# Designs tried in a protein design run: peptides against a protein of PDB entry 8BZL. Part 311

Target 1, 228 residues: chain A of PDB entry 8BZL
Amino acid sequence: SYDRAITVFSPDGHLFQVEYAQEAVKKGSTAVGVRGRDIVVLGVEKKSVAKLQDERTVRKICALDDNVCMAFAGLTADARIVINRARVECQSHRLTVEDPVTVEYITRYIASLKQRYTQSNGRRPFGISALIVGFDFDGTPRLYQTDPSGTYHAWKANAIGRGAKSVREFLEKNYTDEAIETDDLTIKLVIKALLEVVQSGGKNIELAVMRRDQSLKILNPEEIEKYV
Target 2, 242 residues: chain B of PDB entry 8BZL
Amino acid sequence: SRRYDSRTTIFSPEGRLYQVEYAMEAIGHAGTCLGILANDGVLLAAERRNIHKLLDEVFFSEKIYKLNEDMACSVAGITSDANVLTNELRLIAQRYLLQYQEPIPCEQLVTALCDIKQAYTQFGGKRPFGVSLLYIGWDKHYGFQLYQSDPSGNYGGWKATCIGNNSAAAVSMLKQDYKEGEMTLKSALALAIKVLNKTMDVSKLSAEKVEIATLTRENGKTVIRVLKQKEVEQLIKKHEEE

## One batch from the design tools (peptide; made by RFdiffusion4, then SolubleMPNN)

Design b1_p28_1_s1 (from b1_p28_1, 11 letters changed)
Fold by OpenDDE base, seed 3:
Structure b1_p28_1_s1 (fold): chain B 228 residues (1-228), chain C 242 residues (1-242), chain A 28 residues (1-28)
Amino acid sequence: as target 1 above (228 residues)
Amino acid sequence: as target 2 above (242 residues)
Amino acid sequence: MEKEREEERKRFLEELKEREEEVLKELE
């Protein structure tokens, strides 16, 4: 009988399953997000795709809607569930409200979903953190992060996954108004940040760019190398 | 030895709800939140722990949430749980407004949430919310009000109270310095700074680590205001000069 | 009384660990 609560408080007031889910995130591939002036950029460490695996199936950056995209660190299978639900919500919102979701709205939705899985019997927390970027209808670029607990915050720049500490330290030092003055500089900042933890240069980086009123663009390796 | 069935919140042989107690322990490690009722207003003061350089400028207080035009709350505990509960508070308040065409009375909003909290302690498959809340508000029935609620679903009205880290010590200090019937908002602000300075585990109180909101009445309207950093700095400076 | 509470907390933690291990085994 699956009637046992999976996520319960310890005597010390800890939710161990949430903490363990956070450990799962820390083992995940590094993802970084940066909000520029008129651009949002996501970068992810590419795991060595087995020679016979279709690269198209191992995308860690995905569109939630035309104006929102997400990168994640942690369990890929868990991420798929979250992504699918978020996509449905984005579409539902467009149908009911006649406007696309704000980045904050969809982040809150995802966060609420995650939180629910920390409080429901027979369910474990999602083993993922996510960086959610996009543009609000008014053209404002946004970056949010959410973790397995369902917390979320807005960021100028942030990183998640295995190399997140090093990447964040880099961003804390190098994120300036000058560093994000142009779209190209913003992209370069993300690449440089990832290179702090990614071995073998631009070949192991997946990079996605969203500009105001433009769709998500995933850069090819050749385009990434131009910024290295 | 009765195996505590890892089923949700159950009574111990001694009649204790350990999951609720453990949730309260979690809150004890959270940032300090203070509430003080004055004759001319109510305030919340909260410790800000998450200062990150890359954090986007939060337009609103990290720990203080506006619920409606007449109420705000502060949270100690698990942030994700707090977000769920604050959203629920907003929904309850909105539904009431739509149904009755008047704002929900403060105590009624608090009670409605407390019923939800209680349910999460009683029904199988649920864990308690790891959150305590302070509520400040104004209504036509009781005027300015301050409430506290905990994971059990219990609540109470207070003249001054504290939740989170070092809450017991803070409450003791509040009891000593709170002047019943003579408390102005100005004096309440000074008292809040005094208590936070002693209860926060920081060597020096800085404005960056403190969020303060006030609820007042101006021209027959409720005004909820988050103090600017400069205003908080001035309060800290005044305290240091005393 | 404090020692009894600490022992009870310790027992509870051990039971939680055992149950977590059981759940993990069922998922495998």
Scores: peptide ipSAE 0.022, ipTM 0.536, DockQ to the pose 0.119; fails the geometry check
Fold by OpenDDE base, seed 2:
Structure b1_p28_1_s1 (fold): chain B 228 residues (1-228), chain C 242 residues (1-242), chain A 28 residues (1-28)
Amino acid sequence: as target 1 above (228 residues)
Amino acid sequence: as target 2 above (242 residues)
Amino acid sequence: MEKEREEERKRFLEELKEREEEVLKELE
């Protein structure tokens, strides 16, 4: 009976349960985020929606608030818990502070939640990484990534999940000021990045766009195909 | 001695939750449950394995549970775990009704239970529930709905799906025969019988071994009905004649 | 194949237990 659920340090200073949670993330569908000049874009690998599955229930990109959205890789059920907590915090912040959260604020909140689950007895880490994108109230686009450990960093572009290495390598080569000069070019960059690991074109990509002072827009397959 | 709660689900080096996988394996040995969404209704069909003549008349069904006036579910897995979860579903639905004076939306009820399931995979001293559920329901937001949930707390909406014994084979058959947008409740019932006949480890399908419930809308009200044995017999007979 | 996977899982879980026990002993 594997009865020991303790996140403890190894002799060499590793938290094995956190590392193993990161392996769970690597098994997840690939997600990519790109910060443009006045746009943030999230793309996720769609598992071929099993014939007879309702697509609305398989969404991996969700809004946390009007100005923040999140994609994740890893355990879907774990992600749902994090998303719900984040949504509550976003609403609470609006009520108490009378302003929407900054992208950094909500990322830090999520990161803190994850970190607590790495330190608490009788809990395992969340098996998710997240890409959190949005706009601060000053109109600045932001992209953050967080992992099972509770660490977080700001990025220009990043990827998580099973194809993350290949996608990141692509982004490192192709993310330039010219490549994000327009909203359309930024969207195209995300699609091209995902196509490095996704087979059969735009039908297997979920894409979401957030522009300054606009709500999250999920692109339909026809809209995605225009960029392929 | 830091008594590490010996009963916590942890990650393997490969990022797997073995206790969840083992719970899913246990469900694979349970009786088959099918769900099929139609344009004019939704149904659950379940294998009845424990045919005891001395069993007191099951008010509703052995494997199909009414949750509220607008929802029902079927279960595959550990009976005791199923009872706990079905009671929790009823409680959640009732609390929502009392608080908002409206029935709980179908997906919200499903997600509420799924969050509980997930918690049992993450918190110490707990094991995953050894139960998968199919949910059928109607609400004003999405109309007729079919959901599936597993021990991990994952769920999905489906047009047709199967849990329990031979579920993979059943799903394959459903994929082949389900006509999207053209499914009537009548055709769904026929499809359910067809799939059960092929997936159940019985030489001959009998009405005694099959429970079927339908959820329809009549005069602006949801009607959940368990088919009588005679009705199931007629469906089986019709299938044998095709 | 399923039996082999189950045996591999058991071996893996046993190895994990051993490693965890070793780590716990080193922390003592």
Scores: peptide ipSAE 0.018, ipTM 0.599, DockQ to the pose 0.119; fails the geometry check
Fold by OpenDDE base, seed 4:
Structure b1_p28_1_s1 (fold): chain B 228 residues (1-228), chain C 242 residues (1-242), chain A 28 residues (1-28)
Amino acid sequence: as target 1 above (228 residues)
Amino acid sequence: as target 2 above (242 residues)
Amino acid sequence: MEKEREEERKRFLEELKEREEEVLKELE
């Protein structure tokens, strides 16, 4: 059965390699995304940085372009491939279309890439889900989620990774218009959501904020603690 | 397609890439390699297992490879795979230099190879490389750097780390003895000897069984130097006296 | 410095794209 790395349908219609890739995602560190009114926020569970490891090299939130960033859950090496492809596409789009990509556009690009790897002979699916956030050129905040299958949807808030279920349950209860009324409240919501699954408070959270017409900002631990 | 065979790395039901894990297991039995970052330099120390009187003198090192003027690496794992990857590193570095007329940043070189490694875990008919690497380098962006990469294509920057045989024990010792912010190259060398003495599968540490390379900056230039056997002997002797 | 970094990033991304295409071709 493992002789051919072909994503094929089982007799009952399952794409097992895709499902197994989703299991890889579930083992990944938790990531959460929230769309506010004029802000998008990504939070990720910090991997316990091994002592002597450079924290710079363990970041799970990355910029795809000035107006788009993503977090992921699953295989880090797989994510890097997707990130690189997405970054190239963002730059290409700017050069060819003379405008930044929309968040939906780049999400669709990533989703299509993932989908191709589920259908191409001799390729395994990407073992990653991604939360992609940013602003369209009209100033609209966006949040999208992709999975190993290449599906994508727009969200108000979502989570991926090992703690995703608990985080989503929290968000379902607590995501209200009042909860995202201000940028600070939106940030607080993300932190609170992550604290459902992350131990030891803000020290184990990586948080990125993108406000309208502003660049991606990675919050330092001290800044995060202000919201805890 | 003829290129899809049983070697293709696929996900297990639990979401694991066993071929990658098996490659990592194989590396765990390879010769020990250490990397230590200091304030004034960075070093690699590698176990030399093939000692034969009839072997021609290795000009540089058996396990430590110069990649360009600013970077070197050490390898743990399958020698043939190592040769392929080290050659690729050199080619990538050279192409970058030719294209941009400046040396490739350290992390970019590491990333480029890691993307290749990752590809060999994702495409059919390919097996993972059975190799982990330690990279040392200097660039204008981050100064002295130490990286580790594995068969999955994952990598990370380190102050000190170890791959190969008894790597877990070595890492534990490094965690205990590494003094962040106070590490000199001299102290790093001493630490390397200390750790190797405890982790190498040898009764007594000897200079013939250890290769050490240092990367320093002199007059605005990177200097990569493999320590002479006599220098290594002195380091071992000093350790024994302490 | 920021502009230089961005230009370097762009150049690197283009190189990565080329290399990925090569790797993909080699793996096919």
Scores: peptide ipSAE 0.000, ipTM 0.574, DockQ to the pose 0.018; fails the geometry check

Design b1_p28_1_s1 (from b1_p28_1, 11 letters changed)
Fold by OpenDDE base, seed 5:
Structure b1_p28_1_s1 (fold): chain B 228 residues (1-228), chain C 242 residues (1-242), chain A 28 residues (1-28)
Amino acid sequence: as target 1 above (228 residues)
Amino acid sequence: as target 2 above (242 residues)
Amino acid sequence: MEKEREEERKRFLEELKEREEEVLKELE
């Protein structure tokens, strides 16, 4: 008889495999998301790319569609599976509904996928949390977070990964209407938030910006340094 | 319950996948494999551990596999697992070629296999593959490429890297000696010999214990060549004279 | 001859697809 992975309730009502997957997320590189007025910003802690590693293959921020992008914390290989499924769904939605997905829709899809992996025999939970940002067709900026359990919520700002607690505490104190009044201020807020946990400044930050009616833009190190 | 050492890959309380870590540990005891990217080519160098005197003098690659006309890989870990994965790589590459009438891009092939590896870490009743791979290839998108993948399904592109026995030490040496932007295939070959000489668990480096493959472009075609023993001997000799 | 080659290629492609599906089913 082959042993099967199983997610079951403990006597005290805990799903330990989900909780342990959340611990895997906590070991991941820090990611932060902030919703501005007309901008969404994702920032990720760059672990110093090992000398001789190609940075092209280490990106943690990816597009799901033209109007949606995602950052994650946790198991990179698990994230790739989720990203691929989400991309397929985004394309399918465009073909069947003739409109791009809303950020909430694709978040719910991802959340449902994760949830199924917590309830299916022979499967373990995904070891990832995700920050999903983008614009709805009406131009509304959105930020959502998902965790290994398949829960999801909308946020003004949030963080995931190893430095998430410190970053969230910073955001709770500093996220104000004034702090997101302009696109540049919003970007600056994200950078400042990440600098709470990232050493050596802008070289260790990956930052992506999506503005209304614009494609995802990944900032280069020089652009990031301008905000530091 | 300490069920974390079971065959089934599950999370530990600390969020670790022990079966993946154990697979990686097993690979650490496998023969050393190196990959080095140069401006004019890419190479794989691997330790040959199974030297049977009864094997025909025909040079065979124990650890280096041709995947298609534009890609090859080297494996560190469980041979049976390696055979399964290399066959899958060939199937994926061939399917793509038939479907699109062009070679599969290097990274796409690597990713496809990595998704399989990942699946074996997520589904019950399966164990991780006890194999790390180095991939060398050429495509029209990125030119010469070197990738590494591990049992978790993670992968990355590299200018130079090492898997298997003493990989950490090898990587350290590569970091010290690799000259970015100035690496020729000739220099890469010399570097490979230098690193293998220091990292292989052998008293003396010999051509019979080393497999080297190069991937180059000639007249708009990819050429994958396994070096002959005499060529490897010359490289070793040159290193000893320096 | 071209038609025969095309049919052979199609058959081979289907065999590859079947093999991939089998591998995926084994993972389920």
Scores: peptide ipSAE 0.000, ipTM 0.575, DockQ to the pose 0.015; fails the geometry check

Design b1_p28_1_s2 (from b1_p28_1, 15 letters changed)
Fold by OpenDDE base, seed 5:
Structure b1_p28_1_s2 (fold): chain B 228 residues (1-228), chain C 242 residues (1-242), chain A 28 residues (1-28)
Amino acid sequence: as target 1 above (228 residues)
Amino acid sequence: as target 2 above (242 residues)
Amino acid sequence: SEAERERRKREFLEELKEEEKKVLLEKL
């Protein structure tokens, strides 16, 4: 008989299934997010697309709405569920409130969803962390992170996945007001941060940029190479 | 600890879903299925392991399932699980057609099933489906398409790929011989035979052990055709003469 | 009216949520 998956407290007060889901995230491809002055940038480690794989189907950065995008580390199938639910909520909010979601609002929604899966009997946690970036209606750039536990925090810069420690250490040293003074410098910072863990240069980086009042732009490899 | 092996939908301390991995392992022992995308069509080639003289003639194929007028799939893994998933695919496609009065886009159908697969990896009391699928299709958005999905609910688009027994070796051969942009359906068929001949655990490739379906466009309509045994024999013979 | 279109969209989104719930519940 297959027992129901239960996220329960250990005798020492740990939620092991949440911790183990965090280990799944640590095995995921590295993602980095940086908030600039008037730009938000997401970068993801592009696994060497298997020869004969369609690159279209390997996208790790997705739009949740016109003003919000997300990168993730961990289980791709789990991420798809979260993304779909978040997209529905973004549309619902536009219909009910007549304004786009704030980045904080949609982050809180995703976090609450994740938290419920840590508390519901017969469910396992989502094996994903997410970087959620975008602009609020007032034009303020935002970066949030969520983890499998359903916690969320606002960041200036952060990283998730297998190379996250090294990337974060780099960002802690190099994230300055001067380093984000321009959009181009902000993009360059993200690329440099990813290059700490990516061996094969710009061809192995997926990069997305969202500027104020602009749609999400995915940079092509040639555009990325200009910043290297 | 073996304790995580017996429980569905639980992460190991290392962040692994052992039940999903074990399902993938089980698929590795299933009959080989190949998919190859060409410029003028897409094909599935599948190993037929259960050859029994008393089996009733299958109208379409044992391993290849028609999903709608524009899509077919091949399955590697547990047959009963495959039947459930193929029925679900048909239902999803039909519901979409009824709702929107147009065929479901290929990737949307694949994604819908993959979300179901994922759910069986997340909800307690359920085991993962012991099935990988290859999907072939045509739609107005992307033309001819080939997708692969696994028990985790992950999927990807491919020019050529393989699932089931000796899939790694088959993929290696496909990588070597697949000519991007120059692949005709005829050359794809020849490549499929070449790969199956080397990767199937048989002494000699025979037409009775191979099912091949092609998906083409004729006069603005999708045509899904299972090759006749004689056609497969001719392909094998041609390969042996080369 | 735009208001009726918005109402229909809300109903559709609620139906989608209910279907998602049903699919989730059927998987329970």
Scores: peptide ipSAE 0.000, ipTM 0.567, DockQ to the pose 0.014
Fold by OpenDDE base, seed 1:
Structure b1_p28_1_s2 (fold): chain B 228 residues (1-228), chain C 242 residues (1-242), chain A 28 residues (1-28)
Amino acid sequence: as target 1 above (228 residues)
Amino acid sequence: as target 2 above (242 residues)
Amino acid sequence: SEAERERRKREFLEELKEEEKKVLLEKL
């Protein structure tokens, strides 16, 4: 019975549930990723945390492993499922292959997971896009983006979520070799890009930085303000 | 007309999960539950709607459930769904204890249930749970904690929050009166009574219609206590005198 | 074509809302 297939082709060949999941992503807070020379930077729009809400529980940037982190736009609960599975895979890879995952590998894993949920009966697509950044073992910085369909591509810079169009347009104009010449300039580029869509300046930005051979660092608001 | 299975949570063309939204709407008609975090404890206060004189004295509470020695929750929404979820919480907590010989951290218990909730929004042939929960707990990692979860499987930590009927108004009042860093359990209890008095659809707040539980630490142990009716009466009386 | 797509989206949303409301009401 076709009635159990959540994601089916329309008569015109569209996977509407995938398209609608992409609309869910567009309602999400904006995330931006930039690959520098020796740095990867993720920035996310902080939704106005309710005054009484614990900010610790409202994080949109998370580590998948020591060398990989992820930001997402869309359904937070869906993202948690993907993150958990990705973390398990990262650890499994370390145990079985004795090396950390490459950023491409874990991206492909996540993409495959998403794709399966677009094709499996009785499952809806994940309502998330993700920016996945990190370093390969050879020290190469990487940035990947995934969408609800399970597609993925490598990027120099990209954005997802509500303000993604404006942020991408900014990045297309301002991403140059000079703009990423230093770690600080790369961080500034991300902040400037987010400021295109974030109204309240540096206070409404969460920023994470991963440098070569260093762990993920989430910048505090004071550190962010230094770049504004 | 390809009948989308109305029993399956699917995305709308606008990227909305209407079954989840409708579940949240149903919760909006449920009895009010409040949670307040203090420096020296955390509390739940819940509206008791079903006062049947023939009900045996509920040893603990109608809407507040002990999950383990360090955690309790309150529920707003469909009672049957609440019973299933509270049972799952207990099972998860017990399995963790058996496996690790330590109590489950509060946030981990919350997230485990939230993953179940999320699954019921993603897998076909299932409906979302029509329940929101407030969780209170203590663990060695973060001390006293208050969490809220909804039918979508989202959750958050809070200093104070409300679910159920008139929750928006209650949250607004909590935002006004909650003094961050200075909240004692005593002041939190007073605040809970104040908010419930204004947000419950009752002409007069009575101890029969309110359940309150506190979670404190005494001698290095967590103590979860449901207030006696007389204690609640005294809190109400004190509020009326102010 | 965009206007027609938007119209179809709205119609679908309305139909979904009505069907989902019916299912919810039947279960309650």
Scores: peptide ipSAE 0.006, ipTM 0.586, DockQ to the pose 0.069
Fold by OpenDDE base, seed 3:
Structure b1_p28_1_s2 (fold): chain B 228 residues (1-228), chain C 242 residues (1-242), chain A 28 residues (1-28)
Amino acid sequence: as target 1 above (228 residues)
Amino acid sequence: as target 2 above (242 residues)
Amino acid sequence: SEAERERRKREFLEELKEEEKKVLLEKL
């Protein structure tokens, strides 16, 4: 029924469609984000690509702008819509304001988009959570997380997807100023965190690094193995 | 009754807007927010439930938002809905300032948002905002002010009020202890701690679980200040000694 | 009674959860 697709309150004050979208996120591949001193790192669990599928089409880490990148957990098709709108907004902001977006700004844009889909007729919530990382123009590293409800918060480190609980528990224990003192230590922290839930080591991890005043770098498997 | 619960906000046969009532139920599960008006200022005190070690430093309170130089608000309910409404409040206030070259009066800002909230209860295909707000402010017309708004778009001015979890019990306590005309900001802060200690479902009130903002006038300017954790600790300690 | 209201709310929530599980299973 069309009526069942509408996000409405339950008698106990729950938005079930949002909660179910969060369940879709929990079924997604695990993603981890960590903010270092002068680095932001995203790691994602690689899904087994079907034979003959182009690996380029299964990227879970994408650039939104030169200074911002995003990882997601949940519905890939939903993520594509959000990514495209965010990219357009980043370009529009550069044209209208003559500066790149702050990481908070683009996160708020994405969050507001998600929220609207929880309150609009004939629309379901987006079945995605996102980790959004990057650098503000002043060189400050940022990490934000947003969920299907359109909530967002700033984090030092966080995880989303099926293994998120275990990864967060690891990060709560191991995220210290000493653990992020260098870029290499920060990268190692992300890899170790993912290894809590990813089988078969570094081959099943996709890792992206953004350093201050540098573009997004996706590490190749050989580069990842150096940190394992 | 059940047939009307799963659709857009419509009247029940009994004349009830169940979606609005259910939105208010959602707010009842949110962290407690208090507002208290004093002779020399106004305050907001909010429960902080999301204490996570990996959270980044929040520049401003998680639940208390500065709207402009003369107003702040606290939110109880759905965080994403709250973000949309607080952004709208800022935009309304800014547009007014640009148009009239003076700050928006407190009640006008509250009313403008309440009209939006009401519209989301009346127009098809929209759900109510699952948010109640407390507003604190100062203007040249009425001085220090405290307002409350709910998902229906109703609002009212208050001397002291509470939204969120255990709000009814908090309001009852405020009615008993609030001394009209004699309330100083210092006594209001003490009252806020007293009420939160009894209404928050915690064994011991800690400063990490409470955010407090004060709005005062200094040298003819409004000052909105979020209390430091150490200041909140001192208030809690003082309450434990009484 | 307040107890009867809470009971009706719980029953409705359980029914909604079951219906929504069915809808989710039909989409999957």
Scores: peptide ipSAE 0.018, ipTM 0.509, DockQ to the pose 0.036; fails the geometry check

Design b1_p28_1_s2 (from b1_p28_1, 15 letters changed)
Fold by OpenDDE base, seed 4:
Structure b1_p28_1_s2 (fold): chain B 228 residues (1-228), chain C 242 residues (1-242), chain A 28 residues (1-28)
Amino acid sequence: as target 1 above (228 residues)
Amino acid sequence: as target 2 above (242 residues)
Amino acid sequence: SEAERERRKREFLEELKEEEKKVLLEKL
């Protein structure tokens, strides 16, 4: 059967391993990204931290560099590999080019990495989608999404994971220039979007904010509740 | 060759890695391993299944391995895979020490092995390791720590957890009895015995069937100690009297 | 049709499960 080999084309032109990796992403916890005027916000559905689990080890939002962070949906172990490689690339870029990566550059790097794993013999696709946010050196906020196939696109707002459809529908209706006019409104938009799929309010949301010329800030539950 | 393709862990149409799930299933039939984090230490308790009279007692433990001066682990699953992974952990820890002139942080060691495990789920011609691990350790960053890793290369930090046979039942008991912020090493040892007594498929818990290691700090040094059989007997006796 | 795609997915899942079982049994 064509499906058991390496990521190969089916007779009808499908890359089944890529499609199946996308199904793995759909089983992942929901992540949301929104680009504001001078802010980028990532929100992730906290799986109910199992009683006795250390919350520190359940983070789904990771810094890639000082100016770039990502959230992911899908296989956490696969995500860790991608994150580590992206971090190395960000540092390498700083050393070789003497400037931080653009958000597009690092997204393209991640996308290219994923694509290679769809084409290389003896490798399976990464079972992750990622939302990559940050600021370019000129202070422009950016949001990109990439999937297991290695495709990537720029977004104003997007969602990935199990609740992505509902969250995207919410964002399509509610993402306006007025809704992102302030940093606080942008944060509120992300929280409201996640609340479409998260039942127990602010306690089950991980939220990260990056403002222009500021480092990534992970909001604590009390800070999140101020926006609910 | 067609044989390499059949050994590659691939996604199912549902987005599942069945080879990883089957490895986890195999671990579910392995001997029970328990970890409990306390305020003043951390412990591992493991079921000893191979009690051979001729086993040279010189072995530190059947299922508990010292990794370095600050970390130990217990293993549930395929023994041969366990030996490979525990050796790799020691090598990673030693390389780090040589490179940085300080002990590897606990989470970093766990992550390094988890990246190897993940690679065995992604690269062709390899199968997942049929092993879950519990890690106990101390470092200057987070103090006493307990981690669990599985064949997927996923890991998490825990206050208390269990792997192997009847792990779900053990975790449920730990959730009920674990008192956050009030857990002493003494109370953790008692809890470990309580949980093992209920979850091990043995008519009577005996010290011969249980290995326990504790990790504590004494005079600014980490001390990893495997409890003597007599100490384990006392813990069991105390539990039977309560 | 979406129904045919789901059927093919199920058939493939069953085949994969059977082959994985065979490979597991060959290792035992």
Scores: peptide ipSAE 0.008, ipTM 0.581, DockQ to the pose 0.065; fails the geometry check

